# Peptides against a protein of PDB entry 4KTY: the designs that were tried, part 130

Target 1, 266 residues: chain A of PDB entry 4KTY
Amino acid sequence: YVLNDIGVIFYGEVNDIKTRSWSYGQFEDGILDTCLYVMDRAQMDLSGRGNPIKVSRVGSAMVNAKDDEGVLVGSWDNIYAYGVPPSAWTGSVDILLEYRSSENPVRYGQCWVFAGVFNTFLRCLGIPARIVTNYFSAHDNDANLQMDIFLEEDGNVNSKLTKDSVWNYHCWNEAWMTRPDLPVGFGGWQAVDSTPQENSDGMYRCGPASVQAIKHGHVCFQFDAPFVFAEVNSDLIYITAKKDGTHVVENVDATHIGKLIVTKQI

## One batch from the design tools (peptide; made by RFdiffusion4, then SolubleMPNN)

Design b2_p20_5_s1 (from b2_p20_5, 11 letters changed)
Fold by OpenDDE base, seed 5:
Structure b2_p20_5_s1 (fold): chain B 266 residues (1-266), chain A 20 residues (1-20)
Amino acid sequence: as target 1 above (266 residues)
Amino acid sequence: GEQHQLSDEYFMELLAKLKA
């Protein structure tokens, strides 16, 4: 989980699972230096740089450009006029070296690009890490652990009221560490995500969230456990918004979100 | 192969299947 410098990332659809190779290149010249530079740009105290909890949380913030002029600018509109299309990247090295050279965010990334670069960052710093792909990944924006789909009385989706969304697939990372800040048994794999999705206590970042805690429904444990839980376990709630402002639950689907979660063993 | 959000039409179709 630290030594492998080439990996495979899963993407596509549940009915048409695809894979792409990704070169992490954590041992290539200049990459470790760039990871240290990233932590410098984050103004991370030296005392925290030996703590994988702090490092992974800072990394989740800094691999995206939001808030702090971090590594990657995301784009999902299929217009990439001022940079490289996300699908053109084949590894982390070119991205990280460009960031170090230009000292400006690199364009453009989507989830697997963020996850690939973040995986390199973690591995460079001695943190065992892997990429996880979640098909039908929910984005709960109001922290109610549901995917709320609002409907007009005629049955059409009300896009204005529907704030939550679902990705066809989403990639994030799991990092291996002890969690002395949590009860015994909640160390091990921790979900961390550098794709900018939600604000977490002032920054677009996510994790580390204990995978064991999430599996057992302990969403009260830091960091961002409710959001990660919702990504993989939200019920689809179809709600009819009446003209008088009242809401009626039309249907509930507890089987769709997180239909398939895949990671490649190293 | 790029990441995208599921459409309104997708959910309407899904709901129709649930009601059937």
Scores: peptide ipSAE 0.623, ipTM 0.946, DockQ to the pose 0.870
Fold by OpenDDE base, seed 1:
Structure b2_p20_5_s1 (fold): chain B 266 residues (1-266), chain A 20 residues (1-20)
Amino acid sequence: as target 1 above (266 residues)
Amino acid sequence: GEQHQLSDEYFMELLAKLKA
């Protein structure tokens, strides 16, 4: 989880799982220096740089460009003007070295690019890390642990009212660490995500969230456990928005979100 | 290969299956 410099990232559809190779390159020249530079840009205190909880949370924020001029700019509109299409990247090295030399965010990334770069960052700093792919990954926008799909009275989706969304797949990272700030048993794998999705206490970041805590339904523990829980376990709630402003639950599907979570043992 | 959000049509078809 630290020594492997080449990996495989799962993507595609749950019924048509695909893999892509990714070169992490954590031992390549200039990469460790760049990771240190990232923490410098974050103005991270030296005293915190030995704490994997703080490091992973800072990395989650800094691998994306939002808030802090971090490493990567995301794009999902199939328009990649003035940059590199996300699918053109084959590893972390070129991205990190470009960031270090230009001192400006690199364009462009999607989830696996963010996860790949973040994986390099974590491994460079001695934190065991792996990439996780979640198929049918929910994005809960209003923090109610549901995927709310609002319908018109005619049965069509009301896209304006529907703020939540579902990705066909989403990649994030799991980092291995102790969690002395949590109850016993909630150390080990922690979900961390550098893809900018939601604001977490003032920054676009996510985690570390205890995987064990989430598996046992404990979403009250820091950091961002409700959001991660919702990504993998949200019920699809079909809600008819009546003309009079009332909401009626039309249907509930508890089986669709997070059908498959895949990670490769490295 | 790029990730995308599921469409409105996808959920409408899914709902239709649930109602059947």
Scores: peptide ipSAE 0.630, ipTM 0.948, DockQ to the pose 0.878
Fold by OpenDDE base, seed 2:
Structure b2_p20_5_s1 (fold): chain B 266 residues (1-266), chain A 20 residues (1-20)
Amino acid sequence: as target 1 above (266 residues)
Amino acid sequence: GEQHQLSDEYFMELLAKLKA
């Protein structure tokens, strides 16, 4: 069994699917050492470093710079001063080596960059991993498993009230592991996400969330299953916020989120 | 090629289609 050190990441739009090559470089010199360094920076207990559940969760936190001076700083404003534009990266190696050398977060990443680096991290540590792209990926901000779109009485979106959002696409990772902490049958692929989206028990991290659990609606299973579930299966709820303070559900669209989920099977 | 959040206009248009 040989893991590929070069991969393909899907992005773009549902009606205009695009791919980009990504060099993971998990076997290149210094990369494993950098992954160990990442865990050291996380102050991860040595006893947990053999546990893919703990490792993947720590990785999801440390690949982003938030909270812990992790690897990558995200930027989505199309202004990338003091760093490298996300689209300029072609692989994980330069990012990880820069992090190790500078001991400072690397600028900048978006979802596929986070996913690419995280994929390298997981693979370096012997965890089978792949990247998943979800088109029309919801970001549930209040953990209600809905994409709430608040409208003014005139029909315009109330951006102040609308805290949830939808990405045109979002990339995260799936890592293969047993889940002895979950009921039988919920091992296998686990969703993990290093793109900083939501705080999970004190840190910007996500997962591991059992893919099987999510598919069957078991959002009560650790970790962060509700968030991942919402990314792929939220209903769009259009809510009119009336002047009297009442909220009226205007429409519901159960078909839009998670239109397409693409991954290359390893 | 970069990811972005869908705009308010997108949802308004989507809603309009849904109502039609």
Scores: peptide ipSAE 0.624, ipTM 0.947, DockQ to the pose 0.870
Fold by OpenDDE base, seed 3:
Structure b2_p20_5_s1 (fold): chain B 266 residues (1-266), chain A 20 residues (1-20)
Amino acid sequence: as target 1 above (266 residues)
Amino acid sequence: GEQHQLSDEYFMELLAKLKA
């Protein structure tokens, strides 16, 4: 989880799982220096750089360009005119070296690109890390641990009211660390995500969230456990918005979100 | 194989299956 410089990232559809190779390149020339540069740009105190909790949280923020001119600009509109299409990247090295050279965010990434670069960052700094792919990954936008799908009375989705969304798949990272800030048993793998999805205490970042805590429904622990929990366990709530302003729950699907979560064992 | 959000049509179809 630290020494492997080439990995496999799962993507595609739940019924047609695909894999792509990704070169993390954490031992390549200039990559460690770039990771240190990233922490410098984040103005991270030296004392915190030895704390995997702080490092992973800062990395989560800095691998995306939002807020802080971090590494990657995301794009999901299939328009990549001012950069490299997300699918063209094959590893982290070119991205990180471009960032270090230009000192400007690199275009463009999607979830696996963010996860790939973040994995390099974590491994460079001695934090065991892996990429996790969640199929049917929910994005809870209103922090209610549900995927609310609002319907018109005619049965069509009301896109204006429907703020939550679901990704066909989403990749994030798990980082191995102790969590002395949490109760005993909630160390180990921690979910961290650099893909900009939601604001967390002022910045687009996510985690570290205890996988064990989330697995057992404990979402009260820092950081961002409710959001990560929702990604893998949200119920689909179909709500009819009546013309009179009332909302009626018509259906609930508790089996769709997080239908498959995949990670490489090595 | 790019990442994308599921469409309104997807959920309407899914709901139809739930009702069946």
Scores: peptide ipSAE 0.614, ipTM 0.945, DockQ to the pose 0.854

Design b2_p20_5_s2 (from b2_p20_5, 12 letters changed)
Fold by OpenDDE base, seed 2:
Structure b2_p20_5_s2 (fold): chain B 266 residues (1-266), chain A 20 residues (1-20)
Amino acid sequence: as target 1 above (266 residues)
Amino acid sequence: SEQHVLPDSYFMELLKELKK
């Protein structure tokens, strides 16, 4: 999980799973220095740089450009002027070296690019890490653990009221570490996500969230467990917004979100 | 190949299936 410098990232659709190669290049010239530079840009205290909890959380913030002029600018509108289309990247090295050289955010990334660069960052700093792909990945923006789909009375989706969304797939990272800040048994794999999705206590970051805690419904554990839980376990709640302003739950689907979660084990 | 948000139509069709 630390030594492999080439990996495979799963993407596509649940019924048409695809893979792409990604070169992490954590041992390439200048990459470790760039990772240290990233922590410098984050103004991370030297004392915290040996703590994988702090490092992974800072990394989740800094791999995206939001808030702090971090590494990557995300784009999902299929218009990539003034940069490189997300699909054109084949690894982390060019991205990180460009960031170090220009000292400006690199354009552009989507989830697998963020995850790829973040994986390099973690591995460079000695944190075992892997990429996880979640198909039908929910984006719960109010942390109610539901994917609320509001409908008009005619059955059409009310896009104005529907604030939550679902990705066809989403990639994030799992980092291996002890969690002395959590109860015994919740160390090991921790979900961390550098794709800018939600604000977490003042900046776009996510994790580390204990995978074991999430699996057992312990969403009260830091960090961002409710959001990660919702990504994989949200119920689809179909709500009809009546003309009189009342809301009626029409249907609930508890089986759709997080239908398939895939990661390379080696 | 790129990541995208599922469109409204996806859920509308899904709901129709659930109602069957």
Scores: peptide ipSAE 0.620, ipTM 0.942, DockQ to the pose 0.875
Fold by OpenDDE base, seed 3:
Structure b2_p20_5_s2 (fold): chain B 266 residues (1-266), chain A 20 residues (1-20)
Amino acid sequence: as target 1 above (266 residues)
Amino acid sequence: SEQHVLPDSYFMELLKELKK
């Protein structure tokens, strides 16, 4: 995982799975220096830089530009006039070197770009990492572990009440590490995500969340396990909002979110 | 090819299928 400098990222739709090549370039000149620079910008203590838990959490914050003038600015509105369209990137090297040179966030990224750059960051620092693609990935906005879809009495979606959303697909990273801060058995792969989705204790960051813990329904462990759990396992709850203000659950679909989760096997 | 949020229409159709 650490030694591969070229990878494949899955995207598209469940019925039309696509792959794109991504050059991580963790061994190219200036990339390690840039990763160290990123940690410097985060004002990360030297004592923490050897701890993959702290490093991956800082990385999840710094690969996105929010809060801290990190590496990438996200854009999902199909307007990329002030930078590079997300689909134009083919690897991490140009992005990281531009960030190091300009010392300003690079425009623009979407989930696979964030994941690609984050993968480079982790691998540069000796942390085994891979990219995971989740099809029908839920974004739980109110931390109730559900995807609440509010409907008007006529059956149309009430967009004002519906705060949660679902991505057609979403990419994030898994990083391999021990978790001495967690009970035995919850080390190994940890979900980390640099795509700015939710605020986690004051910053747009996510993880590390134990994959094993999440697989077994343990969402009480740090960091951000409930959010990651919701991404892959939220029930779709169809709720009719009546005129009198009452809510009635009309239907529940427990099989749609996280329909397919794909990662490259080595 | 780009990442996007599923539209309201997607869920409306999905619900219709569930009711069948």
Scores: peptide ipSAE 0.622, ipTM 0.943, DockQ to the pose 0.848
Fold by OpenDDE base, seed 1:
Structure b2_p20_5_s2 (fold): chain B 266 residues (1-266), chain A 20 residues (1-20)
Amino acid sequence: as target 1 above (266 residues)
Amino acid sequence: SEQHVLPDSYFMELLKELKK
């Protein structure tokens, strides 16, 4: 989880799982220096740089460009005129070195690019890390642990009322660490995500969230456990919004979100 | 190969299947 510099990232569809190679390059010249530079740009205290909890949380914020002019700018509109298309990247090295050289965010990334760069960052700093791919990954933006799909009375989706969304797939990272700030048993793998999705206490970041805690339904522990839980376990709630303003639950699907979660020991 | 948000039509079809 630290020594391997080439990996495989899962993507595609649940019925057509695909893999792509990714070069992490944590041992390449200039990469460690760039990771340190990232923490410098974050103005991270030196005392915190030895704490994987703080480092992973800062990394989740800084690998994305939002808030702090971090490493990568995300784009999902298929318009990449002012940079490199996300699919053109083959590894973390070129991205990190460009960031270090230009001192400006690099364009563009999607989830696997964010996860790839973040994986390099974590491994470079001695934190065991892996990439996780979640198919049918929910984005709950109102923190109710549901994927609410609002319907018109005619059965069509009301896109204006439907604020939650589902990715065909989403990649994030798991980092291995002890969690002395949590109850016993909730150390080990921690979910961290650098893809900018939700604001977490003032910044676009996510985690570390205890995987064990989430598996046992404990979403009250820091950081961002409810959001991560919702990504993998949200119920699809079909709600008919009536003209009189009342809401009626039309159907519930508890099996669709997070139907397949894949990670490979690299 | 790109990551994308599932369209409304996906859920509409899914709901139809659930109602069967």
Scores: peptide ipSAE 0.626, ipTM 0.944, DockQ to the pose 0.875
Fold by OpenDDE base, seed 4:
Structure b2_p20_5_s2 (fold): chain B 266 residues (1-266), chain A 20 residues (1-20)
Amino acid sequence: as target 1 above (266 residues)
Amino acid sequence: SEQHVLPDSYFMELLKELKK
């Protein structure tokens, strides 16, 4: 495994796939120190810092600012007046060094920024990591492993009837590690996500979730396998919400979510 | 391009195609 300090992140649309360069800079001065600082801020025990399971989970929580004043503040409303627009970042170094210097969350990030910084964090700590881009990435908010699309009786979609949503694309990380806490065969690549999406046992974090387990439909394994599974494999369920409060399933599309998943082979 | 949630209109169009 070659630890490259520059990478490519896929984004955009399925019919208009784009790539952006990202400088991870895991070997740059101050970056490792900042990663250690992040773990210090998380009050992570020294004994756990050698465990990639714990490290990746802590990193998942700390790369986002929610709950713990972590590294990055997300923004998706196109208002970036109090910081740097997500698209302006070109790498992890400036973000991490700013965090270390200011000791305050850095504004702003979106999924690829979170993934980029998280990738640096993982690699700095000796964990092989890569970024994965999922087009039509589901955000299952009610943990039913499906993407609910509600229709009014007139047939119009009303997204206000659900907290479920679909990203045009979403980036997260895969980290390579053994999983002695899981059955044999579920080590290797683990999905971890620092973009704040859902609460996981009290914090906005996600993973590590065994990629192999998810591929085989084993969503019972820690951590957050159901959520990750839903991101890539949720059925679109078109549901008519009737005035009497009843729900009628109108259509099901099992082919749309996770239609394209792209990652660099590292 | 920025990451964004797919709008209602997107699913409306998908549904139309699905019903065909």
Scores: peptide ipSAE 0.631, ipTM 0.944, DockQ to the pose 0.846

Design b2_p20_5_s3 (from b2_p20_5, 12 letters changed)
Fold by OpenDDE base, seed 3:
Structure b2_p20_5_s3 (fold): chain B 266 residues (1-266), chain A 20 residues (1-20)
Amino acid sequence: as target 1 above (266 residues)
Amino acid sequence: AEQHVLSDEEFMKLLEELKK
């Protein structure tokens, strides 16, 4: 989880799982220096740089360009005219070196690119890390631990009222660390995500969230456990918006979000 | 191959397939 500089990232759809090779390159020349530079840009205190909790949280913020001119600019509109298409990247090295050289955010990334670069960052700093792919990944926009799907009376989705969304797949990272700030048993793998999705206490960042805590239904622990929980376990709530302005819950589906979560076991 | 938010139609279709 630290020594491997080449990995496999799962993507695609639950019914058509695909794999992509990714070169992390954590031992390549200039990469460690760039990771230190990233922490410098974040104005991270030296005392915090030895704390994997703080480092992973800062990395989560800085791998995306939002808020702080971090490493990668995301794009999901299929228009990549001012940079490199996300699918063209094959590893973290070129991205990180470009960032270090230009001192400007690199265009463009999607979830696996963010996860790949973030994985390099974590491993460079001695934090065991892996990439996780979640198929049918929920994006809970209003932090209510469910996906609210609003329907018209005719059964069609009301896109104006429906703010929550589902990714075909989403990649994020798990980082291994102790959590002395949490109850015993909630150390180990921590979910961290650098793909800009939601604001967490003023910045686009996510985690570290205890995987064990989430698996046991504990969403009250820092950081961003409710959001991560929702990504993998949101109930789908189908709500009919009536003409009189009332809302009626028509159906609840608790089985489809997070249908398949895949990570490298070796 | 790229990540995208499922459209309503895609979402419903996928749900139906997963129920089988």
Scores: peptide ipSAE 0.356, ipTM 0.831, DockQ to the pose 0.515
Fold by OpenDDE base, seed 5:
Structure b2_p20_5_s3 (fold): chain B 266 residues (1-266), chain A 20 residues (1-20)
Amino acid sequence: as target 1 above (266 residues)
Amino acid sequence: AEQHVLSDEEFMKLLEELKK
């Protein structure tokens, strides 16, 4: 999880799983220096740089350009006129070196690009890390741990009223570390995500969230456990919005969100 | 290959499948 410099990332659809190669290149010239530069840009104290909890949280913020002019600009519009299409990237090295050279955010990334670069960042700094792909990944927008899909009375989706969303797939990272800030047993793999999805205490960042805590429903543990829990375990709630403003739950689907979670073995 | 948010049509399909 630290030594491998080439990996495989899963993507596509749950019924059409695809894989792509990704070169992490954590040992390539200039990459460690770039990772240190990223932490410098984050104004991270030297004392915190030895703490994987702080490092992974800072990394989740800095790998995306939001808030802090971090590494990658996300784009999902299928228009990439001022940069490189996300699908054109084959690894982390070119992205990180461009960031270091230009000192400006690199365009463009989507989830697997963010995850790839973040994986390099973590591994480069000696934190064991892997990429996880979640098919039917929920984005809970109002922190109610449900995916609320609003329907018109005629049965069609009311897209204006529906604030939550679901990705066909989403990639994030798991980082291995002890969690002395949590009860015993909640160390190990921690979910961290650099794709800008939700604001966490003032910044677009996510994690570290204890995977064990999430699996056992302990959403009260820092950081961002409710959001990560919702990504993999929220129910789809189909709600009919009536003309009089009342809401009626018509259907509940507990089978699709997080239907498949895949990670590469050692 | 690119990541996308499920469309209204995709949700409608899921809902229809759920009702079966």
Scores: peptide ipSAE 0.609, ipTM 0.941, DockQ to the pose 0.808
Fold by OpenDDE base, seed 4:
Parts: sequence; C-alpha cells; structure tokens
Structure b2_p20_5_s3 (fold): chain B 266 residues (1-266), chain A 20 residues (1-20)
Amino acid sequence: as target 1 above (266 residues)
Amino acid sequence: AEQHVLSDEEFMKLLEELKK
C-alpha cells in the first residue's frame, strides 16, 4: 500500500458525490513528534505503541477531544466562533501542530477532518490507512443493528421517537493490520473511526473492526463491529406509531443503508 | 458540503430518490 501525503476525500450526498483534497503531511516536520505526543497524552505504554490494534484504538479515541482532551473538537451546529470552521481545513498538519503547540483540543472538525487527521496519525506510525466515505450512513444509537424510522399515522416521519439518525455522509478510516486476536482471515483492513459518535467501553472511540468479519456478518468480534456494521448495513425499520401508543412494523428495507461506500484506491 | 444528520424531510426525499 502506497502511503501518499496527499489524498482525496469523498463527501456530499449519494446523488451528488463530491471530492476534496486533503494533505496528510505525515512526513512533515513535527508531525511524527505530535503523533508520539498524542500517545503520550493517552498515557499509552511503550509496549503497546508497536501494536497496531492498540495504536489504532488509542488513535480513535485521541483524535477526538472527548474524554481525554484529544486533538479535535467536533461541531455540527454551524457554530464555529471559537475556532476554525471544519470546511476551512485543508490538511492534517496545521491541526496537529496546533494541538502540539497549544496542548489543547483544536476547534473544529467534522467526519472528514477527523478522518484526515486520523489517517495522518496512522500513517505516521507505520500503519497503512485510508479514508472511507459512506453515503447515507446510519448512526445506530441503541446498538440494535437497525435504523428505526417512526411514522405518524398520516405517514409522516417523526424522528423524535428515535435516537437513531442517518448522516448525509460519514467518513472513517480503514487501517491495515493483522488481527491475531481474531480468527484467521479477519486481518487486513480494519474499520476505525475517530469521529465521536458512540461510547465504546468508556470512551468515544470505534474500532478496529474487521472489515472482512463485518462483510460476512460477524459482529461478535472486537472492537465495535456492531456499530460499524450498522453504519453500512442497517435495516431500515418503518414503524407506525399509533395514537394508542402501539407500534406496528410496516416495512423493512435492508438495501439502502450503505448504498455507496467510496474510498480512494491507492 | 458539511456533514449533517438528515432531517426528516431530507431523509424522506432521499429515500424516495433511492427507491427509483
């Protein structure tokens, strides 16, 4: 796998695919030092720093600011008054160097920013990594591997009845590693996600989850396979909420979540 | 260009488009 310092990130919508360049800058001065600093801030033992499983999991936690004063603060409410709008970033270098200099979380990021910085982190530490964009990406809030879509009796959607949501798009990373902790065949690409979405064993982190395992429906393997699976393969469950408080499942759609997953093949 | 959670309206519209 060729590790380029400049990449393309896909974003937008399934019917309006867009691309943006991103400078990873994993070879630029101070970046490796910053990645080591990130692991220091995570209080990661030296023995673990050579293990891509541990490193990717720590990176997943530390690239976001939640829990541990990690690198990036996410913002999705269009309020960026105390930092840089997510769309203004063009690469990882400025973010990482600011983090190292200020020793405070950098504002602000969204999924592609998290993924970009995380990609740099992984690559700096010798882990082959790429960014994956999933359009119509599910956020399974209750870990039931489905997206509950509640309908009023008139057929209108009422999203207030569920905490599940769908992103227009979501970017995360795949990291290449062996998985000796998993059965044979489930090494290779591992999904890891630094965008703070759900708590995983006490921290906002996600992965590494075996892509092969997920593709074959194995969600029992560490880490966070159910969540990743739901992002790409949740069933849409249409539920009518009746006035009497009863819920009736009207339809199940297993085909639309994860309709388009795009990554730059390098 | 920004990532966002689809509104109910956006969600329904997109579903309709995807079903075509």
Scores: peptide ipSAE 0.454, ipTM 0.881, DockQ to the pose 0.521
Fold by OpenDDE base, seed 1:
Structure b2_p20_5_s3 (fold): chain B 266 residues (1-266), chain A 20 residues (1-20)
Amino acid sequence: as target 1 above (266 residues)
Amino acid sequence: AEQHVLSDEEFMKLLEELKK
């Protein structure tokens, strides 16, 4: 989880799983220096740089360009005229070195690019890390731990009222650390995500969220456990919006979000 | 190959297929 400098990232669809190679390159010249530079740009205090909780949280903020001129600009509109298409990247090294050289955010990334660069950052700083791919990954916009799908009276989806969305797949990271700030047993793998999705206490960041806590239904612990829980375990709530303004729950599906979560054990 | 948000139609179609 620290020494491997090349890996495989899962992507595609739940019924058509695909893999791509990714070069993390945490031992390449200039990469460690760039990771330190990232923490400098974040104005991270020196005392916190030895704490994997703080480091992973700062990393989740800084690997994306939002808020703080971090490493990567995301794009999902299939328009990449002012940079490199996300699919053209083959590893973290070129991205990180470009960021260090230009001192400006690099264009462009999607989830696996963010996860790849973040994985390099974590491993470079001695934090065991892996990439996780979730198929049918929910994006809960209102923090209610469910996906609210609004229906018209005829049963069709009302896209105007439906704010929540589902990714075909989403990649994020898990980082291994102790959590002395949490109850005993909630250390180990922590979910962290650098893809800019939701604001967390003033910044686009996510985690570390205890995987064990989430698996046991505990979403009250820092950081961002409700959001991570929703990504993997949201119920689909089908709500009919009546003409009189009332809402009626028509159906609940608890089986499809997080249909498959894949990660390598290396 | 790229990550994308499922459209309502794609999502519903896929859900129906997965229920089989």
Scores: peptide ipSAE 0.370, ipTM 0.840, DockQ to the pose 0.521

